# Peptides against a protein of PDB entry 2KNC, part 68

Target 1, 74 residues: chain A of PDB entry 2KNC
Amino acid sequence: KGPDILVVLLSVMGAILLIGLAALLIWKLLITIHDRKEFAKFEEERARAKWDTANNPLYKEATSTFTNITYRGT

## One batch from the design tools (peptide; made by RFdiffusion4, then SolubleMPNN)

Design b2_p26_7_s1 (from b2_p26_7, 20 letters changed)
Fold by OpenDDE base, seed 5:
Structure b2_p26_7_s1 (fold): chain B 74 residues (1-74), chain A 26 residues (1-26)
Amino acid sequence: as target 1 above (74 residues)
Amino acid sequence: SPIEALLSALLLALQALLEEALKLLE
């Protein structure tokens, strides 16, 4: 039984490793596809928001530019 | 995370199998 049991154990170990690796690859693939779709949607929404602000004559930019005339760059 | 839990469980199972295999080599 000794060598046969060893062969069985090694085969089971190998099978578990392969199943685990396959599961991780599938999971990574699914996440990558999901994240790319979400990112693409985010960039589309951001682009749309920029267009909406450009076409809205009532848009006031939240960023104010102040010139510091005393700054000498040192 | 669920992935970490799965990995840890897998490693523990492999460890147990390895230990059993080593016992059979004695």
Scores: peptide ipSAE 0.077, ipTM 0.663, DockQ to the pose 0.236
Fold by OpenDDE base, seed 4:
Structure b2_p26_7_s1 (fold): chain B 74 residues (1-74), chain A 26 residues (1-26)
Amino acid sequence: as target 1 above (74 residues)
Amino acid sequence: SPIEALLSALLLALQALLEEALKLLE
């Protein structure tokens, strides 16, 4: 029964490996879906924050203007 | 869901392999 036992062992090992691989693929898929949902929420919150900033009278633009007096414009 | 379908298919495949393995041990 040596070869039959080897076939059984290899089939069980193969099944365990396939289940393990499938579990990893499922896990990766779940993470990918989760991350896409989180990214969508982040973009929505960022869009809201931009609108809130535009409506916030305390918002001060972090831009500075420097005039180069040496520019001749020709 | 496609995940549930995959999981059920894997469980069925595992069951079939275990049943075949048990038959070989008889």
Scores: peptide ipSAE 0.071, ipTM 0.647, DockQ to the pose 0.351
Fold by OpenDDE base, seed 2:
Structure b2_p26_7_s1 (fold): chain B 74 residues (1-74), chain A 26 residues (1-26)
Amino acid sequence: as target 1 above (74 residues)
Amino acid sequence: SPIEALLSALLLALQALLEEALKLLE
């Protein structure tokens, strides 16, 4: 019965490891879903802010594009 | 953190089972 008891103990250890791994996977999944929802909300808010800016006739972009006319493209 | 707490609990459980397994191997 000694070997059988060892097999039982090893099987219980394996089961605990699998439960722990499953818990970590569930935790990671929940975080991933949460982060995706938060990111989607952020992108929606950013899109709204851009729309509001476009409808303001007094808005001027803070960034300017400069063309280097001396660049020959070599 | 909750993850660290879970890992510590798992390590303690594995340690206890390992100690019991060693006792049965003697």
Scores: peptide ipSAE 0.070, ipTM 0.663, DockQ to the pose 0.262
Fold by OpenDDE base, seed 1:
Structure b2_p26_7_s1 (fold): chain B 74 residues (1-74), chain A 26 residues (1-26)
Amino acid sequence: as target 1 above (74 residues)
Amino acid sequence: SPIEALLSALLLALQALLEEALKLLE
């Protein structure tokens, strides 16, 4: 029957859409996992760089605090 | 995102095809 042929065509189209959707979801998942791993590595390297700076005896802070003795806070 | 838009469009298209297929089976 005509309806049966249409059902077959629609089912094939639906299957193609499902496969495409599944492939995109898998791809998105892989990218998300990759990006999180790369970001975690970046944050680890940044934390290590901060630690190395703190332990470097040659490091000097970029900011200095000065007290203005003439300021009376009035 | 464009990927999310594509995914939503695919889901809507699939839903429409399923609804039409169900109507043809009734």
Scores: peptide ipSAE 0.088, ipTM 0.676, DockQ to the pose 0.082

Design b2_p26_7_s3 (from b2_p26_7, 19 letters changed)
Fold by OpenDDE base, seed 3:
Order: C-alpha cells, then sequence, then structure tokens
Structure b2_p26_7_s3 (fold): chain B 74 residues (1-74), chain A 26 residues (1-26)
C-alpha cells in the first residue's frame, strides 16, 4: 500500500509546526526557570543584606523610645 | 506548571504524528 501522500504531507506539515511551537515553549520555559532562580538568589541576597545591616555597628534604629521618668501616669 | 504541561502535550502529539507518518511510509 503506497503511502497516502496527503496524510504524509499533512503529518510532515503538522510535525514542522509542532517542532517550531515546541522550540518556542522550551525557550520560554528555560527563560522562566532562569528568571525564577535569579529572583530566588536576589531575595536570598536581600535577606542577607538585611541581616548584615542589622549587625552593622553603624546602624542606628530610626525609632528611639524615651521613657519620661517624670510622667506619673495616674 | 501550565507551560510544562502544554509542552508535554505538544511533544506527545508530535510523537503520535511521527508514529502515524512512519506507519504510512512502511
Amino acid sequence: as target 1 above (74 residues)
Amino acid sequence: DPLAALLELLLLLLLELLRKALELLL
């Protein structure tokens, strides 16, 4: 039985379209995975930078609590 | 991930088309 030329042609055209679409999806997937890994590193570095800032002896808290010793709140 | 699921579906469809093409060529 000779190949059904129409079915072969349509299958090849469909295969080419799917390969092209698959390549675009793989590319987008790789970028998305890369960006998520980079964002995770950025959030980790930002967390570390906050810890390092908290341990910096030059860091002064913006809020100071003063207890007024003369205020007898009755 | 929805993108990974779509990619898997497209790969399965590609393999089915290639299988059908091969069955028609043999």
Scores: peptide ipSAE 0.064, ipTM 0.623, DockQ to the pose 0.164
Fold by OpenDDE base, seed 1:
Structure b2_p26_7_s3 (fold): chain B 74 residues (1-74), chain A 26 residues (1-26)
Amino acid sequence: as target 1 above (74 residues)
Amino acid sequence: DPLAALLELLLLLLLELLRKALELLL
């Protein structure tokens, strides 16, 4: 049976569409992996900065707590 | 990961379409 030219054309079109979709999925996967690595690095740097701040004897808290002695809580 | 599973499924489907296309050309 000679190749059904229509079936061959549809299969080739389907293959091209799947290659295009696969390429988009690979691209999205690479971005997602990159973003997760960058975010993990950012959280590690933030954690280190928090630890460094906690261990820095020159760090003074910007927030001072004042007890209002005249505040009568209900 | 759902994206990796989808990519694997698409690759398997691509290989199956290429196989069928080859069988139709022979």
Scores: peptide ipSAE 0.061, ipTM 0.621, DockQ to the pose 0.207
Fold by OpenDDE base, seed 2:
Structure b2_p26_7_s3 (fold): chain B 74 residues (1-74), chain A 26 residues (1-26)
Amino acid sequence: as target 1 above (74 residues)
Amino acid sequence: DPLAALLELLLLLLLELLRKALELLL
């Protein structure tokens, strides 16, 4: 039986579509992995910058605590 | 990862289509 030309053509078309879809998914996967690594690095750098600010003697906390001497704690 | 599993499935399906195409041509 000679090759069913229609089955061969459909198989080749299916293979081409799957290669194209696989390439798009690989590209998206690489971007997603890159973006997650970059975001994790950014959050680490931001955390370090907060620690450096806390050790700066010129840093004043935006919060001030005052003791109300008239409050008798009933 | 769901994307990695989908890529694996697509690669397996591609290999199966190539195998079937070769079996029809030979």
Scores: peptide ipSAE 0.059, ipTM 0.621, DockQ to the pose 0.158
Fold by OpenDDE base, seed 5:
Structure b2_p26_7_s3 (fold): chain B 74 residues (1-74), chain A 26 residues (1-26)
Amino acid sequence: as target 1 above (74 residues)
Amino acid sequence: DPLAALLELLLLLLLELLRKALELLL
């Protein structure tokens, strides 16, 4: 049977579109995995910085709790 | 993952289109 040129052309066009879409999905997946790893690293670095600040004997909290011994709550 | 499932579906459809194209060309 001679190739149905129309069916072959449509099949090739469909194949090209699917390859293009698959490549875009792979690219998006790779970026999403990269961004999640980078975000996890930034959250770890932030957690370490907070821990180092909490253990820094030079860090004075901006909140000074003064016990006002003269404060009789009415 | 929905993205992985969609990618798998697209790959299966691509392979099926290539198979049909080869069957029509040979």
Scores: peptide ipSAE 0.058, ipTM 0.624, DockQ to the pose 0.188

Design b2_p26_7_s4 (from b2_p26_7, 19 letters changed)
Fold by OpenDDE base, seed 5:
Structure b2_p26_7_s4 (fold): chain B 74 residues (1-74), chain A 26 residues (1-26)
Amino acid sequence: as target 1 above (74 residues)
Amino acid sequence: DPLQALLLALLLLLLALLEEALELLR
């Protein structure tokens, strides 16, 4: 029996939509894996910089703790 | 991961549709 043209057209349309959705999900997965690896590297570099700073006797803390003697917690 | 499971399900559905389309063309 010859191909049912309507069934073939609907099957091809369904296949194209599924390929498109699969490609978007693969793309999102690859980006998510990449971003997590880059973020983990950034946090490691930040942790290393903090350790190097803590061992530097010339490091001046950007934050000074001032005791406000006039702060009445009222 | 749920995303990998969804991708696998989508690929399996695509293969099933391609097989059905090939059967209709015979």
Scores: peptide ipSAE 0.052, ipTM 0.621, DockQ to the pose 0.234
Fold by OpenDDE base, seed 1:
Structure b2_p26_7_s4 (fold): chain B 74 residues (1-74), chain A 26 residues (1-26)
Amino acid sequence: as target 1 above (74 residues)
Amino acid sequence: DPLQALLLALLLLLLALLEEALELLR
């Protein structure tokens, strides 16, 4: 029996759709890995900056807490 | 990861469809 041309065409169409879907998933995976690596670097730099600030004797906190001694909360 | 498992499943399905297409062309 010669090849069922309809089955061959549907199989090829299915293969093309799977390649397209696989390419989209690979692209999404690469972006997700890239973004996670960039975020990890950002959190590492932020952690370093926090430690450098905490160990710098010349650093003064930008936040100042003032207690209003005249505040009578009703 | 679920995405890696899905990529592997799609790759295996692509290979199976390619093998079936090659068998139908014989």
Scores: peptide ipSAE 0.056, ipTM 0.621, DockQ to the pose 0.223
Fold by OpenDDE base, seed 2:
Structure b2_p26_7_s4 (fold): chain B 74 residues (1-74), chain A 26 residues (1-26)
Amino acid sequence: as target 1 above (74 residues)
Amino acid sequence: DPLQALLLALLLLLLALLEEALELLR
């Protein structure tokens, strides 16, 4: 009995869709691994820049704390 | 990782569809 041509065509179409989806997922995985490595490098460089700043005697903190003298705490 | 598990599941499903297609051609 010859192959059911409709079942063969649907299985081949399903296979092509799965190959396409697998390729997209591989591409997304590669990007995600790249982005995680780049982010880790960025956080390391940021940490180093903070240490270099802490050793600079001319560094002034960007954060100023102001006390409101009119505030009566409850 | 969930993405690796999904890739493995897709690969297994691709193999199953190819095997079934080959059986139907026989």
Scores: peptide ipSAE 0.051, ipTM 0.621, DockQ to the pose 0.192
Fold by OpenDDE base, seed 3:
Structure b2_p26_7_s4 (fold): chain B 74 residues (1-74), chain A 26 residues (1-26)
Amino acid sequence: as target 1 above (74 residues)
Amino acid sequence: DPLQALLLALLLLLLALLEEALELLR
């Protein structure tokens, strides 16, 4: 029984389309994983920088609370 | 993840099509 040439051609065309789609999805997946890992590192570094700033004896908070000694709370 | 599930389904479909093509060439 000779190969069904039509089924073989359709199968090969389907395989090529699926390979192309798989490659695009793999590429998108790799980028998404990379970006998530980079973002997680960035947030960790930003968290550390806040801790280092809080422990810096030269850091002055932008907000100062002054108690008005002349305020008579009525 | 939905993308990983889609990739797995695509790979399984690709393998099935390749197996069918190889059987038709025998």
Scores: peptide ipSAE 0.058, ipTM 0.625, DockQ to the pose 0.188

Design b2_p26_8_s1 (from b2_p26_8, 24 letters changed)
Fold by OpenDDE base, seed 5:
Structure b2_p26_8_s1 (fold): chain B 74 residues (1-74), chain A 26 residues (1-26)
Amino acid sequence: as target 1 above (74 residues)
Amino acid sequence: DLLEALLKLTLLLLLALLELLLALSE
């Protein structure tokens, strides 16, 4: 005898939910991989900019080191 | 994380669907 109509409906609902969850997992995985690659590229570009800045004689550091000759560490 | 939670949920639903299909084959 063919499966009960209610059982068929429940099995189809379960299959749709599984496909939906699988699609969400794949989507999140793809985004996570993409974002990590983009972040790695950004950090590489930032590192390169630091090297270029260090080699530029016109670069003025935003911070100045002052030696406080009166500081005795007390 | 959310990915792990969704994976676990998917596996549980897959197992439940398999058990349902087995129960219908009896």
Scores: peptide ipSAE 0.062, ipTM 0.648, DockQ to the pose 0.096
Fold by OpenDDE base, seed 2:
Order: sequence, then C-alpha cells, then structure tokens
Structure b2_p26_8_s1 (fold): chain B 74 residues (1-74), chain A 26 residues (1-26)
Amino acid sequence: as target 1 above (74 residues)
Amino acid sequence: DLLEALLKLTLLLLLALLELLLALSE
C-alpha cells in the first residue's frame, strides 16, 4: 500500500516546524550561555577590583562623608 | 519559562511525527 499522500505531507510539515523550533531553542540556549559567561567574567573583574582596592594603602575613596558638627539633634 | 515551554512543545511534536512515521511504515 503506497504511503498516504496526506500522511507524507503532514510528516514533512511537522519536520519543518520541528527544525524551526529547534533552531529557536538553540539560538536562545547560545545567548543564555553567552550572557552567563559574560556576567560571570564581569563579577570576577569586579571582585578583583574590590580586592586590589582593599590592599592598596594609597587608595583614597572617591566619596567623603561629612558630619555636621553643629547639628545637636533637635 | 519560554525555553521550557518550547522544549515541551518540540518533544510533543517529535512524538507526533514518530507516530506519523510509524503509520507510514504499516
């Protein structure tokens, strides 16, 4: 019995849809892996910069805290 | 999330395609 032409057409359409959906999954997966690697690198660089600051006795903080000595807590 | 939903959809479509291929082989 020859294959039903309708079943063949539906199988081909299903295969095309699966390939398209698989491509979208792979695309999203690649982006997600890329972004996670870049974020991990950024957090590592930030952690290093903070560590270097803590060990440098010549480091002067860019922020200054001013206390108003005239404020008597009224 | 969208990724999980797409993955589930692909698995369902794959199973449906396999059943169609089995029907073609009979």
Scores: peptide ipSAE 0.067, ipTM 0.653, DockQ to the pose 0.147
Fold by OpenDDE base, seed 1:
Structure b2_p26_8_s1 (fold): chain B 74 residues (1-74), chain A 26 residues (1-26)
Amino acid sequence: as target 1 above (74 residues)
Amino acid sequence: DLLEALLKLTLLLLLALLELLLALSE
């Protein structure tokens, strides 16, 4: 009994679908890994920029303490 | 999640191909 031509065709179609799906999974995985690495770098740079702002001699805190000398607490 | 759905679909297709290969081996 020669291989059922239908079985061969279906096996080839199934193999193509699996390869295509595997390629899509690998592609998505690579993108996801890339994006996570890029996002991690961005968050590190953002954190570093915050530190650089804090160490900038021109940085002035938004909060200042004022002593009201006219306020005699009753 | 799309990745999980694709993974599940891949597993189902692998099982279908294994069944087809078994049918071809008979």
Scores: peptide ipSAE 0.069, ipTM 0.654, DockQ to the pose 0.101
Fold by OpenDDE base, seed 4:
Structure b2_p26_8_s1 (fold): chain B 74 residues (1-74), chain A 26 residues (1-26)
Amino acid sequence: as target 1 above (74 residues)
Amino acid sequence: DLLEALLKLTLLLLLALLELLLALSE
């Protein structure tokens, strides 16, 4: 029995739809992984910038914390 | 999210295609 032409057409149509959907999934997955890696780099750079500020002996903190030795919490 | 929805849709289409291929192989 030769392949039923309707069976072949429906199987090809189904395969094209699956390939298209798989391509969209892969594309979105790649973007999501890229964005997460870029965000992780941004957070790492921000962490490094905080460390560099903390390690910079020229940086004067705008906020000085003083321990008030006279504060008796009554 | 959209990714999970597309994944579920892909799996459903794959299962439907396999069932069609099995039914047509008889």
Scores: peptide ipSAE 0.067, ipTM 0.651, DockQ to the pose 0.082

Design b2_p26_8_s2 (from b2_p26_8, 23 letters changed)
Fold by OpenDDE base, seed 2:
Structure b2_p26_8_s2 (fold): chain B 74 residues (1-74), chain A 26 residues (1-26)
Amino acid sequence: as target 1 above (74 residues)
Amino acid sequence: DLLEALLKALLLALEELLKRLLELAE
């Protein structure tokens, strides 16, 4: 049986489209993995910076708590 | 997980297409 030229052409076109789609999906996957790793690193660095600030004796928290002595809890 | 599933499906489709091309070449 000689190959059906139309079937061969259609299959080749399909292959090219699938390869192109595969490349895009791989690219997106790599970017997504990269972005997640970078974000995790950023959050770790932010957590470390907050810890260092807490141990600095010059750091004073902006939040202060005052007891209102005039408040009689009913 | 969805992207991984799509990649697996795409690989399977490529394998099937290659098999069909080989069958047409025989």
Scores: peptide ipSAE 0.064, ipTM 0.640, DockQ to the pose 0.180
Fold by OpenDDE base, seed 4:
Structure b2_p26_8_s2 (fold): chain B 74 residues (1-74), chain A 26 residues (1-26)
Amino acid sequence: as target 1 above (74 residues)
Amino acid sequence: DLLEALLKALLLALEELLKRLLELAE
C-alpha cells in the first residue's frame, strides 16, 4: 500500500503539535516539581526557625496576659 | 496528578501516530 501523502502530512503535523504540547507539559511539570521542592524546603526552614525561636531563652512570648485590676466584672 | 495524566495521554497519542506512520511505510 503506497503511502497516502495526505495522511502522512497530517500525521506529521499532528505529531509536531503533540511534541510541542508534550514539551510544554513536561516544562510545566518540571517547574511544578521544582516549586514544590522549594516550598517544602521553605516550610522546613520555617519550622526549624520556629523551633529555634522556641528554644531561644531570650525569646519573649508575644502573648502577654494582663489582669486588668480596674475591671470590675459586671 | 492531572498534568501527569495529560502527559501520559499525550505520549500514548504520539505512540499511536508513530504506529500509523510505520503502517504506512510497510
Scores: peptide ipSAE 0.070, ipTM 0.646, DockQ to the pose 0.220
Fold by OpenDDE base, seed 1:
Structure b2_p26_8_s2 (fold): chain B 74 residues (1-74), chain A 26 residues (1-26)
Amino acid sequence: as target 1 above (74 residues)
Amino acid sequence: DLLEALLKALLLALEELLKRLLELAE
C-alpha cells in the first residue's frame, strides 16, 4: 500500500511544526529555569548581604531620621 | 506547570504522528 503522498506530506509538515514548537517550548523552559536559578542566587546574595550588614559593627544606616518640631500635622 | 503540560502534550502528539507514519509505511 503506497502511502498516500498527500497524507505523507501533511504528516511531515505536521511533524516539522511540532518539532519547531517543541524547540520553542524547550527554549522557554530553559530560560524559565535559568531565570529562577538566577533569582534564587540573587535572593541568597541579598540575604547574605543583609546578614553581613547586621554583623558588621562598622555598618551605619544610610537613613537618618529628622523630626521636624515645627510640623503641627494640621 | 503549563509549559510542562504543553511539552508533554507535544511529545505525545509527535509520538502519535510517528506511529501513524509507521502504519502508512506498512
Scores: peptide ipSAE 0.071, ipTM 0.647, DockQ to the pose 0.235
Fold by OpenDDE base, seed 5:
Structure b2_p26_8_s2 (fold): chain B 74 residues (1-74), chain A 26 residues (1-26)
Amino acid sequence: as target 1 above (74 residues)
Amino acid sequence: DLLEALLKALLLALEELLKRLLELAE
């Protein structure tokens, strides 16, 4: 059977578009996985830094607790 | 989940196009 040239051309064009779109989705998926891993690492490093700060005897908190003698609550 | 669904849909559509191309080549 001789291929219908128009059908072949349209099918090839459709295949190229679908492959291109699939590649973009795969790319987005890979980036999303990478970003989640990087964010998880960042949060772990932040948690570790907070722990190290809490154990550092030279660390002084920026906040000071003041007893407000006039505060009677609500 | 949406991305996976889209990928599966695209793969199925690609497979259908390949089948049609093979039918035209026969």
Scores: peptide ipSAE 0.063, ipTM 0.643, DockQ to the pose 0.217

Design b2_p26_8_s4 (from b2_p26_8, 24 letters changed)
Fold by OpenDDE base, seed 3:
Structure b2_p26_8_s4 (fold): chain B 74 residues (1-74), chain A 26 residues (1-26)
Amino acid sequence: as target 1 above (74 residues)
Amino acid sequence: ELLEELLRLTLLLLLELLERMLSLAA
């Protein structure tokens, strides 16, 4: 079979473009995974800091409880 | 999820293109 040279050239060019696109997508995917791991680590550290703070005798809660004696719960 | 799907689709398109080139060489 005699290949159409134009088809061959366009297919090669298309392949190069697809490889480039795939590389960019892989790169973005890796960055996204990295960012999610870093965010998860940040949330873990935040949670740890909260627990450490709770054990500090100088820590007091920013929440106050108020009881409404007139509330009948209807 | 979308990025992974796009990656899969591009890989499939690449494979299809390679198959077409191989068929032209035959």
Scores: peptide ipSAE 0.056, ipTM 0.635, DockQ to the pose 0.146
Fold by OpenDDE base, seed 2:
Structure b2_p26_8_s4 (fold): chain B 74 residues (1-74), chain A 26 residues (1-26)
Amino acid sequence: as target 1 above (74 residues)
Amino acid sequence: ELLEELLRLTLLLLLELLERMLSLAA
């Protein structure tokens, strides 16, 4: 049997579309991985900033404890 | 995970299509 020209053309078109979709999916995957890594770095930097603040003797905590001299308790 | 699965499926479909094209040429 000789090759059916229409079948060949449709198969080639389908292949091109699939390659295009695959390329887009790979691109999206790479971006997603990149974004996750960048976000992880951002969270690490925030964690370091908190550590530096804790080691700074000039830093004062927002929460303070006061003793009520009038309250005797039960 | 979904993206990886879709990628795997598209690759399998591409390979199957290539196999069909080769079978038509034979």
Scores: peptide ipSAE 0.052, ipTM 0.632, DockQ to the pose 0.150
Fold by OpenDDE base, seed 4:
Structure b2_p26_8_s4 (fold): chain B 74 residues (1-74), chain A 26 residues (1-26)
Amino acid sequence: as target 1 above (74 residues)
Amino acid sequence: ELLEELLRLTLLLLLELLERMLSLAA
């Protein structure tokens, strides 16, 4: 029947815009996933560090409890 | 790997759209 030049031009332009938007969304999604994975690794490392500290026989807890024998409590 | 898959999907969508446009013009 013959191509409708206006329809072709508008459809191509729309397609390019949609692809560009999709690419930006994909890029943002990839960054978000990457950041979440990095954060998860960070939390795992912190958890392991706490565990290693707890299992270190040379580690003494900073918290000490004392009973004040002179304190007459209410 | 995910980026490559998404890129492939977008390329496939673009090709399909172009084919549809070409079929409408034919």
Scores: peptide ipSAE 0.050, ipTM 0.623, DockQ to the pose 0.371
Fold by OpenDDE base, seed 1:
Structure b2_p26_8_s4 (fold): chain B 74 residues (1-74), chain A 26 residues (1-26)
Amino acid sequence: as target 1 above (74 residues)
Amino acid sequence: ELLEELLRLTLLLLLELLERMLSLAA
């Protein structure tokens, strides 16, 4: 009667706490997976942008070679 | 890995708690 009700109440409270914790963990897990997918997509797009720049025929190198005609170099 | 392990542990604890409740209710 009394002790059984108390045991049931405590067990239900424990179950609710565990379900809540599990829900939070699942939520964080889903967010983490989602963020990783978005980050992977971002890195892929960044890599593609760099690749496209490198292969763009309109791209000019930031460096140039200059020859000093007065330098004899011994 | 830690989150997955915590999730696994919480699920196991939940099952254990449910089994205890069913045993007490029987």
Scores: peptide ipSAE 0.055, ipTM 0.637, DockQ to the pose 0.160

## One batch from the design tools (peptide; made by RFdiffusion4, then SolubleMPNN)

Design b2_p27_2_s1 (from b2_p27_2, 19 letters changed)
Fold by OpenDDE base, seed 1:
Structure b2_p27_2_s1 (fold): chain B 74 residues (1-74), chain A 27 residues (1-27)
Amino acid sequence: as target 1 above (74 residues)
Amino acid sequence: DELLLALLLLGLLALEEALLELAELLA
């Protein structure tokens, strides 16, 4: 007996769906890896910038602390 | 990430099985 045409069509459709799913998973995986690498670079640059600031003798901290001696806490 | 990779590998395995079944149906 030749193949049932309906079975063949459904099998092809199923295979296409599986290929599509696999492609989406690969795409998501690649994006996730890319984003993690980019974030890791960003954190490295941030850590380097913080280190450079800490070791720069000409750097003056932008924050200043003042105490309000007249605050009564009411 | 490991779960996604596992799902990808399972999907590829299922695809191979489906293609083999199709080949058997066409033979």
Scores: peptide ipSAE 0.101, ipTM 0.693, DockQ to the pose 0.207
Fold by OpenDDE base, seed 4:
Structure b2_p27_2_s1 (fold): chain B 74 residues (1-74), chain A 27 residues (1-27)
Amino acid sequence: as target 1 above (74 residues)
Amino acid sequence: DELLLALLLLGLLALEEALLELAELLA
């Protein structure tokens, strides 16, 4: 039996759509992996900076708690 | 990430099946 031309055309269209979907998934996967690696690096650098600050004997806490003696709670 | 990978693999499998079906129609 010769191929049904309509079935062949629809199959080709379906294959193109699947290739397009696969390409989008690959692209999303690459971006996600890239972003996670960059974020992990950023968090590691942040953790190191925090550690270095904690070990710095010249470090002063940026946050100071002041009791406002004039605050009447009103 | 695992879900995306699973979807990618599923898409590749579906593409393979579609290409095999097309090959059978053209053979």
Scores: peptide ipSAE 0.100, ipTM 0.690, DockQ to the pose 0.198
Fold by OpenDDE base, seed 5:
Structure b2_p27_2_s1 (fold): chain B 74 residues (1-74), chain A 27 residues (1-27)
Amino acid sequence: as target 1 above (74 residues)
Amino acid sequence: DELLLALLLLGLLALEEALLELAELLA
C-alpha cells in the first residue's frame, strides 16, 4: 500500500528539523573548541610577554608603590 | 561541551530512527 501522504510529510518535516538541530550543535561544538584553543594560545602568549618583560632590565614598571604614612584605616 | 556532545549524539540517534521510519513508510 502506498504511504499516507500526511504521515510522509510529517516524517520529512521532523527529519529536516533534526538535521538542522544536529548541524547547529556540530557548529557550536566546533566554535567552542576553536575558541578555547585560541584563548589558550592567547594566555600562553601573554604569559611569555610577561616573562620577557620581567627579564628586561630596561623595563619601567607602569605602577609605583607609595606608602601613605597618614593612612589610618578609618 | 560534554552536554553539547551528548545532545548531538541524541539528535543523531533520533534522526536515524526518523529516517528508518520514513524508509519503512516509503517501502
Scores: peptide ipSAE 0.098, ipTM 0.693, DockQ to the pose 0.190
Fold by OpenDDE base, seed 2:
Structure b2_p27_2_s1 (fold): chain B 74 residues (1-74), chain A 27 residues (1-27)
Amino acid sequence: as target 1 above (74 residues)
Amino acid sequence: DELLLALLLLGLLALEEALLELAELLA
């Protein structure tokens, strides 16, 4: 009395599909965790750069705004 | 990607082992 070949084949197919799906989910999870860590590091570095600028007495703004006081606006 | 290839090879090896175990179960 061997096992029902159809039940065995369907169980194997189901197992392969579940393993494949699990592998894709793990892959996506790893990428998402990596990207979040890299983004957090980038935001920290950006925050430090802004702080260093505020404490540097030699810092000059890259943008100068000039207002023409003679322009009375038509 | 070498890592992707390595994972694919490991997956194929694991599948081969699972199929062999199934063949033993069906024999």
Scores: peptide ipSAE 0.065, ipTM 0.634, DockQ to the pose 0.116

